Peptides against a protein of PDB entry 6PSE. Designs and how they scored, part 1

All scores and structures are predictions.

Target 1, 78 residues: chain A of PDB entry 6PSE
Amino acid sequence: PSEEEEYARLVMEAQPEWLRAEVKRLSHELAETTREKIQAAEYGLAVLEEKHQLKLQFEELEVDYEAIRSEMEQLKEA
Structure headers, positions and changes below count from the first letter of each chain, unless a header shows other numbers.
Peptide ipSAE is a variant of ipSAE made for these designs: the mean of its two directions, with the distance scale d0 fixed at 1.0 Angstrom where the peptide's residues are scored. Compare it only between designs on the same protein; published cut-offs may not carry over.
The geometry check fails a fold that doesn't show the stated peptide or that is severely misdrawn somewhere.

## One batch from the design tools (peptide; made by RFdiffusion4, then SolubleMPNN)

Design b1_p9_3_s3
Fold by OpenDDE base, seed 5:
Structure b1_p9_3_s3 (fold): chain B 78 residues (1-78), chain C 78 residues (1-78), chain A 9 residues (1-9)
Amino acid sequence: as target 1 above (78 residues)
Amino acid sequence: as target 1 above (78 residues)
Amino acid sequence: MEFFKELLK
């Protein structure tokens, strides 16, 4: 039997004391996992914003670079 | 009483049928939340890698830009 | 970005 099937059997055959303890355990794990999920989402958003700002800086530098390159080319051809 | 206190009382006074249903509910929510947390972590890592590559490209362009700027300055001063 | 925002709901 799979672990899932065995667990399901335990739940079906369990006494109230075990079930109450399991509810407590699962509630705790759910709370922790939820907090971790939220933290991961917030961190992901922060990195995306940083990446976006970096992209803007990169594009600005590309414009400046092309301007100088073009000027240099014109000076050399004159 | 707080919602947490009321919930705790429900768990203490609940019949086995309710407790089994609650275990099932919590197990399902935990599984879903865990999957979402993992996905968030994976996507966050991907964005970090993209940001890193962009940073490298930016630094390379800065080097190229300074090289052309310096050459331009030398040509104008000659 | 929308993916992360959805997780915060």
Scores: peptide ipSAE 0.503, ipTM 0.865, DockQ to the pose 0.968
Fold by OpenDDE base, seed 2:
Structure b1_p9_3_s3 (fold): chain B 78 residues (1-78), chain C 78 residues (1-78), chain A 9 residues (1-9)
Amino acid sequence: as target 1 above (78 residues)
Amino acid sequence: as target 1 above (78 residues)
Amino acid sequence: MEFFKELLK
């Protein structure tokens, strides 16, 4: 039997005391995992925002670079 | 009473059938939340890598820009 | 961005 099937059997045969303890355990793990998920999401969002700002700066520099490049090219061709 | 206290009382007074259902519910939510956490972490890492590559490109462009700017400045001053 | 925002709900 799979671990899942074995666990299911355990739950089916468990006494109320065990079940209450398991509810408490799972509730704790869920709370912890939820916190970690939220932290990961917040961090990811922050990095995305930083990346976006960097992209804007990069595009601005590209415009400036092309302007100077074009001017230089014109000067050399003249 | 807080929601947590009310929930605790519910668990204390619950019948085995409710407790088994609650274990199942919590297990499902934990699995789902865990999946989401992992996905968030993986996506966050990918964004970090993209940001890093963008930073490298930006720095390279800055070098090129300064080179052309300097050359242009020298031409204008000469 | 929406992915992370949805996870925060």
Scores: peptide ipSAE 0.504, ipTM 0.866, DockQ to the pose 0.871
Fold by OpenDDE base, seed 1:
Structure b1_p9_3_s3 (fold): chain B 78 residues (1-78), chain C 78 residues (1-78), chain A 9 residues (1-9)
Amino acid sequence: as target 1 above (78 residues)
Amino acid sequence: as target 1 above (78 residues)
Amino acid sequence: MEFFKELLK
């Protein structure tokens, strides 16, 4: 039997006291996992923002670079 | 009473059938939340890699830019 | 960005 099937059987055969304890356990795990999910999402968002700022800086530098490159090319061709 | 206190009372007074259903509900939510957490982590990692690659490109462009800038400056001062 | 924002809801 799969672990899932065994667990399902356990739940069906369990006494109320065990079931209440299991509800408590699951609630706690859900709370912790939810916190971890939120932290991961917040971190991901921060990295996205950093990447965005870096992209802006990169694009600005590209513009400046092309300007100087073009000027240099013109000077050398004269 | 707080929602948490009310829920605690509900669990304490609940019949086995309700408790089994609640275990099932919580297990499902936990599974979904866990999946979301993992997805967030994986996507965050991907974004980090993108940022890293962008950083490398930016640094390379900075080097090239400074080289041309310096050359241009020397030419103008001559 | 929407992906992470949705996870925060």
Scores: peptide ipSAE 0.505, ipTM 0.866, DockQ to the pose 0.871
Fold by OpenDDE base, seed 3:
Structure b1_p9_3_s3 (fold): chain B 78 residues (1-78), chain C 78 residues (1-78), chain A 9 residues (1-9)
Amino acid sequence: as target 1 above (78 residues)
Amino acid sequence: as target 1 above (78 residues)
Amino acid sequence: MEFFKELLK
């Protein structure tokens, strides 16, 4: 039998005391995992915002670069 | 009483059938939340990598820009 | 952006 099948049997045959303890354990793990999920989401959002700001700066620099490049080309040809 | 206190009482007074159902519910939610946490972590990592690549491109453009700027300054002064 | 926002709900 798989681990899942063995666990399922344990739950079916368990006494109320064990079941209550298992509810407590699972509730704790759920709370902890939820916190970790939220932390991951918040961090991801922060990185996205940083990337967006960087992209804006990059685009501004591209505009400035092309302006100077064009001017330089004109000066060299004169 | 708080929601938490009410829930705690429910667990203490519950019959085995309810407790087994609650174990099943919590297990499902834990699995789902765990999946979401993993997805968030994976997406966050991908965004970090994209930001890193963008930063490298930005730094390269800065070098090129400064080179042209310096050359332009020299040409204008001659 | 929306992906992370949905996870925070």
Scores: peptide ipSAE 0.502, ipTM 0.865, DockQ to the pose 0.965

## One batch from the design tools (peptide; made by RFdiffusion4, then SolubleMPNN)

Design b1_p10_5_s4
Fold by OpenDDE base, seed 4:
Structure b1_p10_5_s4 (fold): chain B 78 residues (1-78), chain C 78 residues (1-78), chain A 10 residues (1-10)
Amino acid sequence: as target 1 above (78 residues)
Amino acid sequence: as target 1 above (78 residues)
Amino acid sequence: REEFFKELLK
């Protein structure tokens, strides 16, 4: 039997006291996991924003670089 | 009374059938939330890596840019 | 991916 099946059986055969304890346990774990999920999401968004800002900076630098490169090229050809 | 207190009372007064259903509900939500958390973490890491790669590219471009800028500056001063 | 993260915050 799978662990899932065994757990299901346990729940089915459990007394109210155990069930209440299990509800409490699961509620706690859910709350904790939810918090962690939110934190992960917030972090992800933050990194995305940082990446976006970096991308903008990179693109600006590319423009500047190409401008100078082109100017240098012209000077060399003249 | 707080929602938490009310929920606690509900759990304490609940019949086994409700408790089993609640265990099932919470288990499902926990599993789902856990999956989401993990996915968020994975995506966060991916974005972080992308940002890192971009940072490396940016730094390389900065070096190249400064080199050209410096060369241009020297040419102008000569 | 931004939308994914935002969805998780709902």
Scores: peptide ipSAE 0.602, ipTM 0.875, DockQ to the pose 0.980
Fold by OpenDDE base, seed 2:
Structure b1_p10_5_s4 (fold): chain B 78 residues (1-78), chain C 78 residues (1-78), chain A 10 residues (1-10)
Amino acid sequence: as target 1 above (78 residues)
Amino acid sequence: as target 1 above (78 residues)
Amino acid sequence: REEFFKELLK
């Protein structure tokens, strides 16, 4: 039997005291995992914002670069 | 009493059938939340990589820009 | 992906 099937049997045959303890354990793990999920999401959003700001800076620099490049090219061609 | 305290009382007074159902519910939610956490982590890493690549491109452009700017400045000063 | 992260915060 799979671990999942074995666990299911355990739950079915368990005494109330074990079940209460298991509810407590699972509740704790769920709370922790939820917090970790939230932290990951917050971090992801922060990095997205950083990337966005960097992209804006990059695009600004591209414009400036092309302006100078064009001017330089014109001077060389004259 | 807080919701947490009320829930704790419910667990303490619950019948085995309810407890088994609660274990099943919590197990399901934990599995889903864990999957979401993992996915968030993966996406976060992807965004970090994208940001890193963009930063490298930006730094490359900065070098090129400064080179042209310097050359142009020299021409203007001569 | 931004919406994904925002959804996880709910």
Scores: peptide ipSAE 0.602, ipTM 0.874, DockQ to the pose 0.974
Fold by OpenDDE base, seed 5:
Structure b1_p10_5_s4 (fold): chain B 78 residues (1-78), chain C 78 residues (1-78), chain A 10 residues (1-10)
Amino acid sequence: as target 1 above (78 residues)
Amino acid sequence: as target 1 above (78 residues)
Amino acid sequence: REEFFKELLK
């Protein structure tokens, strides 16, 4: 049997004391996992913002670079 | 009483059928939350890699820009 | 992806 089927059987045959303990365990894990999910989402948003700022800086430098390149080309052609 | 205290009392006084249903509910929520957490982590890593690649491109452009700037300065000073 | 992260925070 799969681990899932074995677990399902355990739950069906369990005493109330075990079931209460399992509710407590699952509640704890859910709380922790939820916190971790939120932290991951917040971190992801932060990195996206950093990437966006870097992209803006990159595009600004590209403009400056093309300006100098064009000026240099004009000076050499004259 | 707090919602947490009320929930704790409910769990303590619950029948086995309710407890089994609660285990099922919590297991489902935990599975979904876990999947979301993992996906968030994966997306976060992808964004980090994209940011890293952009940083490398930016640094390369800075080098090229400084080279042209320096050459231009030399030509104007001569 | 931004919307994905925002949805996770709800």
Scores: peptide ipSAE 0.601, ipTM 0.874, DockQ to the pose 0.978
Fold by OpenDDE base, seed 3:
Structure b1_p10_5_s4 (fold): chain B 78 residues (1-78), chain C 78 residues (1-78), chain A 10 residues (1-10)
Amino acid sequence: as target 1 above (78 residues)
Amino acid sequence: as target 1 above (78 residues)
Amino acid sequence: REEFFKELLK
């Protein structure tokens, strides 16, 4: 049987004391995993914002660069 | 009492059938939350890489821009 | 992706 099937059998045959302990264990793991998920999401949003700001700066520099490039090209052609 | 204390009391007084159902519920939520956490981490890393690549492009453009700016400044001063 | 992260915070 799969590990999942074996676990299911354990749960079905378990005494109340084991079941209470398992609920406690799972609750703790769920709380921890939930915190980690939230932290990961917050971090992801922060990086997205940083990337967005960087992109804006990049696009602004591109505009300035093209302006100077064009002016320089005109001077060289004269 | 806090919600946590009330929940703890429920677990302590619960019948085996309720406890088995609670184990099943918590297991499902844990699995789902775990998948979400992993996905968030993976997406976060992807955004970091995108930001890094953008930064490299930005820095390269800055170098090119400064070169043209300097050349233009020299031409105007002559 | 932004919406994905926001959804995880709910």
Scores: peptide ipSAE 0.600, ipTM 0.874, DockQ to the pose 0.978

## One batch from the design tools (peptide; made by RFdiffusion4, then SolubleMPNN)

Design b2_p15_8_s4
Fold by OpenDDE base, seed 3:
Structure b2_p15_8_s4 (fold): chain B 78 residues (1-78), chain C 78 residues (1-78), chain A 15 residues (1-15)
Amino acid sequence: as target 1 above (78 residues)
Amino acid sequence: as target 1 above (78 residues)
Amino acid sequence: MEKEEELRKIVEEAK
């Protein structure tokens, strides 16, 4: 039998005391995993915002660079 | 009583059939939440990599920009 | 855009 089938059998044959302990265990793990999920998502969103700000700065620099490059090219062609 | 205290009381007084159903419910939610946590972490990592690549491009452009700016400044001062 | 939407969804569903 698979681990999943064995676990299912254990749950079916378990006494109330074991079942209550398992509910407590699973509730705790769910709470922790939920917190970690939120933390991971919030971190990702923070990095996205940083990336966005960096993109804006990059685009501003590109405009300035092209302006100077064009002026320099005109001077060299004269 | 708080929702947590009320839930704890429910678990204490519950019959085995309810407890087995609750174990099944919590197991399902834990599996889904775990999957979402992993997904959030993977997305965050991907965004970090994108930000890093953008930072490298930005730094390269800064070097090129400063080179042209300096050359242009020298020409204007001559 | 897609990644941001997915991350926001994960946060929203958890709260």
Scores: peptide ipSAE 0.341, ipTM 0.854, DockQ to the pose 0.721
Fold by OpenDDE base, seed 5:
Structure b2_p15_8_s4 (fold): chain B 78 residues (1-78), chain C 78 residues (1-78), chain A 15 residues (1-15)
Amino acid sequence: as target 1 above (78 residues)
Amino acid sequence: as target 1 above (78 residues)
Amino acid sequence: MEKEEELRKIVEEAK
């Protein structure tokens, strides 16, 4: 049997004391996992913001680069 | 009493059938939350990679820009 | 971005 099937059987055959302990365990794990989920998502959003700022800097540099390139080209043509 | 205290009392007084149902509910929520946590982590990693690639492009453009700037400066000095 | 929307959704659902 799969681990899932074995676990299901354990739950079905368990005494109330074990079940209460399992509820407590699962509640704790759920709380921890929820916290980790939020943390991971917030981290991702922070990186997105960093990427956005970098993109703006990149676009600004592109404009400056093209300006100099154009000026240089005009000077060479003259 | 707090909701936490009330819930704790409910668990203590609950019958086995309720406890088994609660284990099932919590297990399901834990599985879903875990999936979402993983998804968030994967997205964060993807954004990090995108940021890294953008940084490389930015650095390359900086080099090109400085090259043209330097050339322009030298031409103006001459 | 799609990723941003998904991340925001994950955060919002957890709050």
Scores: peptide ipSAE 0.344, ipTM 0.854, DockQ to the pose 0.728
Fold by OpenDDE base, seed 4:
Structure b2_p15_8_s4 (fold): chain B 78 residues (1-78), chain C 78 residues (1-78), chain A 15 residues (1-15)
Amino acid sequence: as target 1 above (78 residues)
Amino acid sequence: as target 1 above (78 residues)
Amino acid sequence: MEKEEELRKIVEEAK
């Protein structure tokens, strides 16, 4: 049997005391996992914002670089 | 009483049938939340890698830009 | 970006 099937059987045959403990355990894990999920999502969004700002800076530098490169090329061809 | 205290009382006074249903509910929510957490983490990591690659490109362009800028400045002063 | 939309959705649904 799969672990899921075995767990399901354990739940079906469990005493109330075990079930209460399992509810408590699962509630705690759910709260922690939810917090971690939010944290991961917030982190990802922060990195996206940083990446966006970096992209803007990069594009600005590209414009400046191409301007100088073009000027240099013109001087070499003159 | 807080919602948490009320929930705790419900769990303590609940029948085994309710407890089994609650374990099933919490297990399902935990599985879904875990999947979402992993997805968020994977997305965050992907964005971080993209940002890192962009940073490397930016730094390379800065070096190239400063090289051309310096050469142009030298030519202007000559 | 799809990633941004998904991340925002996760934050919004969780809060």
Scores: peptide ipSAE 0.342, ipTM 0.855, DockQ to the pose 0.756
Fold by OpenDDE base, seed 1:
Structure b2_p15_8_s4 (fold): chain B 78 residues (1-78), chain C 78 residues (1-78), chain A 15 residues (1-15)
Amino acid sequence: as target 1 above (78 residues)
Amino acid sequence: as target 1 above (78 residues)
Amino acid sequence: MEKEEELRKIVEEAK
């Protein structure tokens, strides 16, 4: 039997004291996992913002680069 | 009494059938929340990699830009 | 971005 099937059997045969302890354990783990989920998502959003700002700077530099490149090419052709 | 205190009292006074159902509910929510946490972490990692690649491209363009800028300045000074 | 929308959804649903 899988661990999931064994756990299901344990829950069905467990006494109320074990079940109460399990509810408390699962509630605690759910709260912690929820906090970690939010933290991971907030971190990802922060990196996205940094990436966006970097992209804007990159595009500005591309414009400046093409302007100088074009001017240089004109000077060499003349 | 707070909702937390009322919930704790409910757990202590609940019948085994309710407790088993609550264990099942909490297990399901924990599994879903865990999946979402992992997904958030994976997305954050992907964005971090994209940002890193963009930073490398930006630094390469800065080098090329400074080379052309310097050459242009030399031509204007001569 | 699709990733941004998904991350925002995760944050909003958890609050």
Scores: peptide ipSAE 0.343, ipTM 0.854, DockQ to the pose 0.728

## One batch from the design tools (peptide; made by RFdiffusion4, then SolubleMPNN)

Design b2_p16_3_s1
Fold by OpenDDE base, seed 4:
Structure b2_p16_3_s1 (fold): chain B 78 residues (1-78), chain C 78 residues (1-78), chain A 16 residues (1-16)
Amino acid sequence: as target 1 above (78 residues)
Amino acid sequence: as target 1 above (78 residues)
Amino acid sequence: MQAKREEVERIVAEAK
């Protein structure tokens, strides 16, 4: 039997005391996992914003670089 | 009483049938939340990697820009 | 950045 099937049988045959403990365990794990999910999402959003700001800076530098490169090329051709 | 205290009382007074249903509910929610956490974390990791690559490109462009700027300055002073 | 990456990787690894 799969672990899932074994767990399902355990739940079906378990005493109320075990079931209450399992509800408590699962509630705790759900709360922790929910917190971690939120943290991961917030982190992703923060990094996305940082990446966006960096992209803007990069694009500005590209414009400046191409301006100087073009001027340098013109000077070499003249 | 808080919702948490009310829920705790419900769990303490619940029949085995309700407890088994609650274990099933919580297990399902935990599985879904875990999947969502993983997805959020993987997204954050992907964005972080993209930001890192962009930072490397930015730093490379800064080096190239300063090289051309310096050469241009030298040519203007000569 | 590396510390942040390691944190996210741990979150992914712990869930798998």
Scores: peptide ipSAE 0.128, ipTM 0.816, DockQ to the pose 0.663
Fold by OpenDDE base, seed 1:
Structure b2_p16_3_s1 (fold): chain B 78 residues (1-78), chain C 78 residues (1-78), chain A 16 residues (1-16)
Amino acid sequence: as target 1 above (78 residues)
Amino acid sequence: as target 1 above (78 residues)
Amino acid sequence: MQAKREEVERIVAEAK
């Protein structure tokens, strides 16, 4: 049997004391996993903001670069 | 009593049928929350990679910009 | 940046 099927059988045949302990264990793991999910999401948002600011700086530099490139090209062609 | 204290009492006084249902509910929520945590982490990594590639492009453009700026400054000072 | 990447990679690795 799969681990999932064995676990399902264990839950079905378990005494109330085991079931109460399992509820406590799962509640704790859920709380920890929820905190980790939030931390991962907050990190992703922070990196996204940094990427956005960098993109704005890149686009500004690209405009300045094209201005100088165009001026240089005009001076060389004259 | 706090919601946490009421929940703890409910778990202590619950029948096996309720406890089995609660184990099933918590297992499902834990599986979903775990999947969401992984998705959030993978998203963070993807954005981080994009930011890194953008930073490399920005630094390359900055080098090219400074080269043209320096060349133009030399031409104007001569 | 490397330290942040390693932290996210640890979160992914422990969940899989």
Scores: peptide ipSAE 0.118, ipTM 0.812, DockQ to the pose 0.696
Fold by OpenDDE base, seed 3:
Structure b2_p16_3_s1 (fold): chain B 78 residues (1-78), chain C 78 residues (1-78), chain A 16 residues (1-16)
Amino acid sequence: as target 1 above (78 residues)
Amino acid sequence: as target 1 above (78 residues)
Amino acid sequence: MQAKREEVERIVAEAK
């Protein structure tokens, strides 16, 4: 039998005291996992915003660079 | 009483059939939340890597820009 | 980029 089938059998045959303990355990794990999920998501959003700001700076620098490059090229051609 | 206290009372007074159903519900939610946590973590890592690559490109452009800027400045001073 | 953001925002919203 699979671990899942064995667990299902345990739940089916368990006494109320074990079931209450299992509800408590699962509730705790769910709360912790939910907190960790939110934390990971918030971190991802923060990094995404930083990346966006960096992209804007990069694009601004590209414009400035091309302006100077073009001017320099014109001077060399003269 | 808080919602948490009310829930705790419900668990304490519940019949085995309700408890088994609650174990099943919590197990399902935990599995889904765990999957979402992992997904969020993987996303955060991916964005971080993208940001890092962008930073490298930005730094390379800064070097090139300063080189041309310096050359242009020297020409204007002469 | 926007699509990625929306995905993460959904995950956060579902958790709260």
Scores: peptide ipSAE 0.133, ipTM 0.818, DockQ to the pose 0.651
Fold by OpenDDE base, seed 5:
Order: C-alpha cells, then structure tokens, then sequence
Structure b2_p16_3_s1 (fold): chain B 78 residues (1-78), chain C 78 residues (1-78), chain A 16 residues (1-16)
C-alpha cells in the first residue's frame, strides 16, 4: 500500500485524541504554508517591478543609442 | 470568545466522524495551498531569469553605446 | 509580463 493509503487507514482507525492532534498539526501547517505562499507571491511581484523598471531603462538607452548611431551614419555619408 | 476559541472548543467536543472529516478537509486545503505556493515560487524564479537576461542585454547595449559616444566625443574634440 | 503579474496577484488575493 502507498503512504497515502496507509495514512488513510490510520485516520480511519485513530482514536479521538489522535484525530484532535492531527487537526491541530494540519491547521498549523496550513497556516505556515499559506504565509509562505503569500511571501512567494509578493517576492514575485517585486521582481516583476524590478524587471519592468529595467525594461524602461533599456528602452530609453536604445533610443539614445539609435540617435547617436544615426548621427554617426549621417556624418559618414556626408 | 474569539473564533479561534470557538473552533478549539468545537474540536475538543467533536465526535470522531467530524474529526475525520476535518482532517480530510485540512489535508485537501494544505495540498492546494502547497501547490499554489510552488506555482508562485516558480513564477518568481522565471521572472528572475528574465530579469537576468534583460540585464545582460542592457549591459551589452551600454558598452556599445559608450563606444559610439566616445567616438563622437573624440570627433567633436578634434 | 502582465499575465504573470495577474496570476501572482490572484494567488495573493486568494490567500487573504
């Protein structure tokens, strides 16, 4: 039997005291995992913002670069 | 009493059938929340990689820009 | 980029 099947059997055969302890354990893990999920999501959003700012800087530099490149090309053609 | 205190009392007074159902509910929510946490983490990592690649492109363009800028400056100074 | 943001925002919203 899989670990999942063994766990299911344990829950079915468990005494109320064990079940109450398991509810407490799972509630705690759920709370922690929920907090970690939020933290991971917030981190992702922060990195997205940083990437966006970098993209804007890149586009600005690209415009400036093309301006100078074009000016240089015109000077070479004259 | 707070909702937490009321829930704690419910767990203490609950029959085994209710407790087993609660273990099942919490296990399901934990599994879903865990999956969402992993998904959020994966998104964060993907964005980090995209940001890193953009940074490399930015640095390359910056080098090229400075080269042209310097050449233009030298021509103006001559 | 926007699609990724929206997905992350949904995850945050569901957790609160």
Amino acid sequence: as target 1 above (78 residues)
Amino acid sequence: as target 1 above (78 residues)
Amino acid sequence: MQAKREEVERIVAEAK
Scores: peptide ipSAE 0.143, ipTM 0.818, DockQ to the pose 0.586

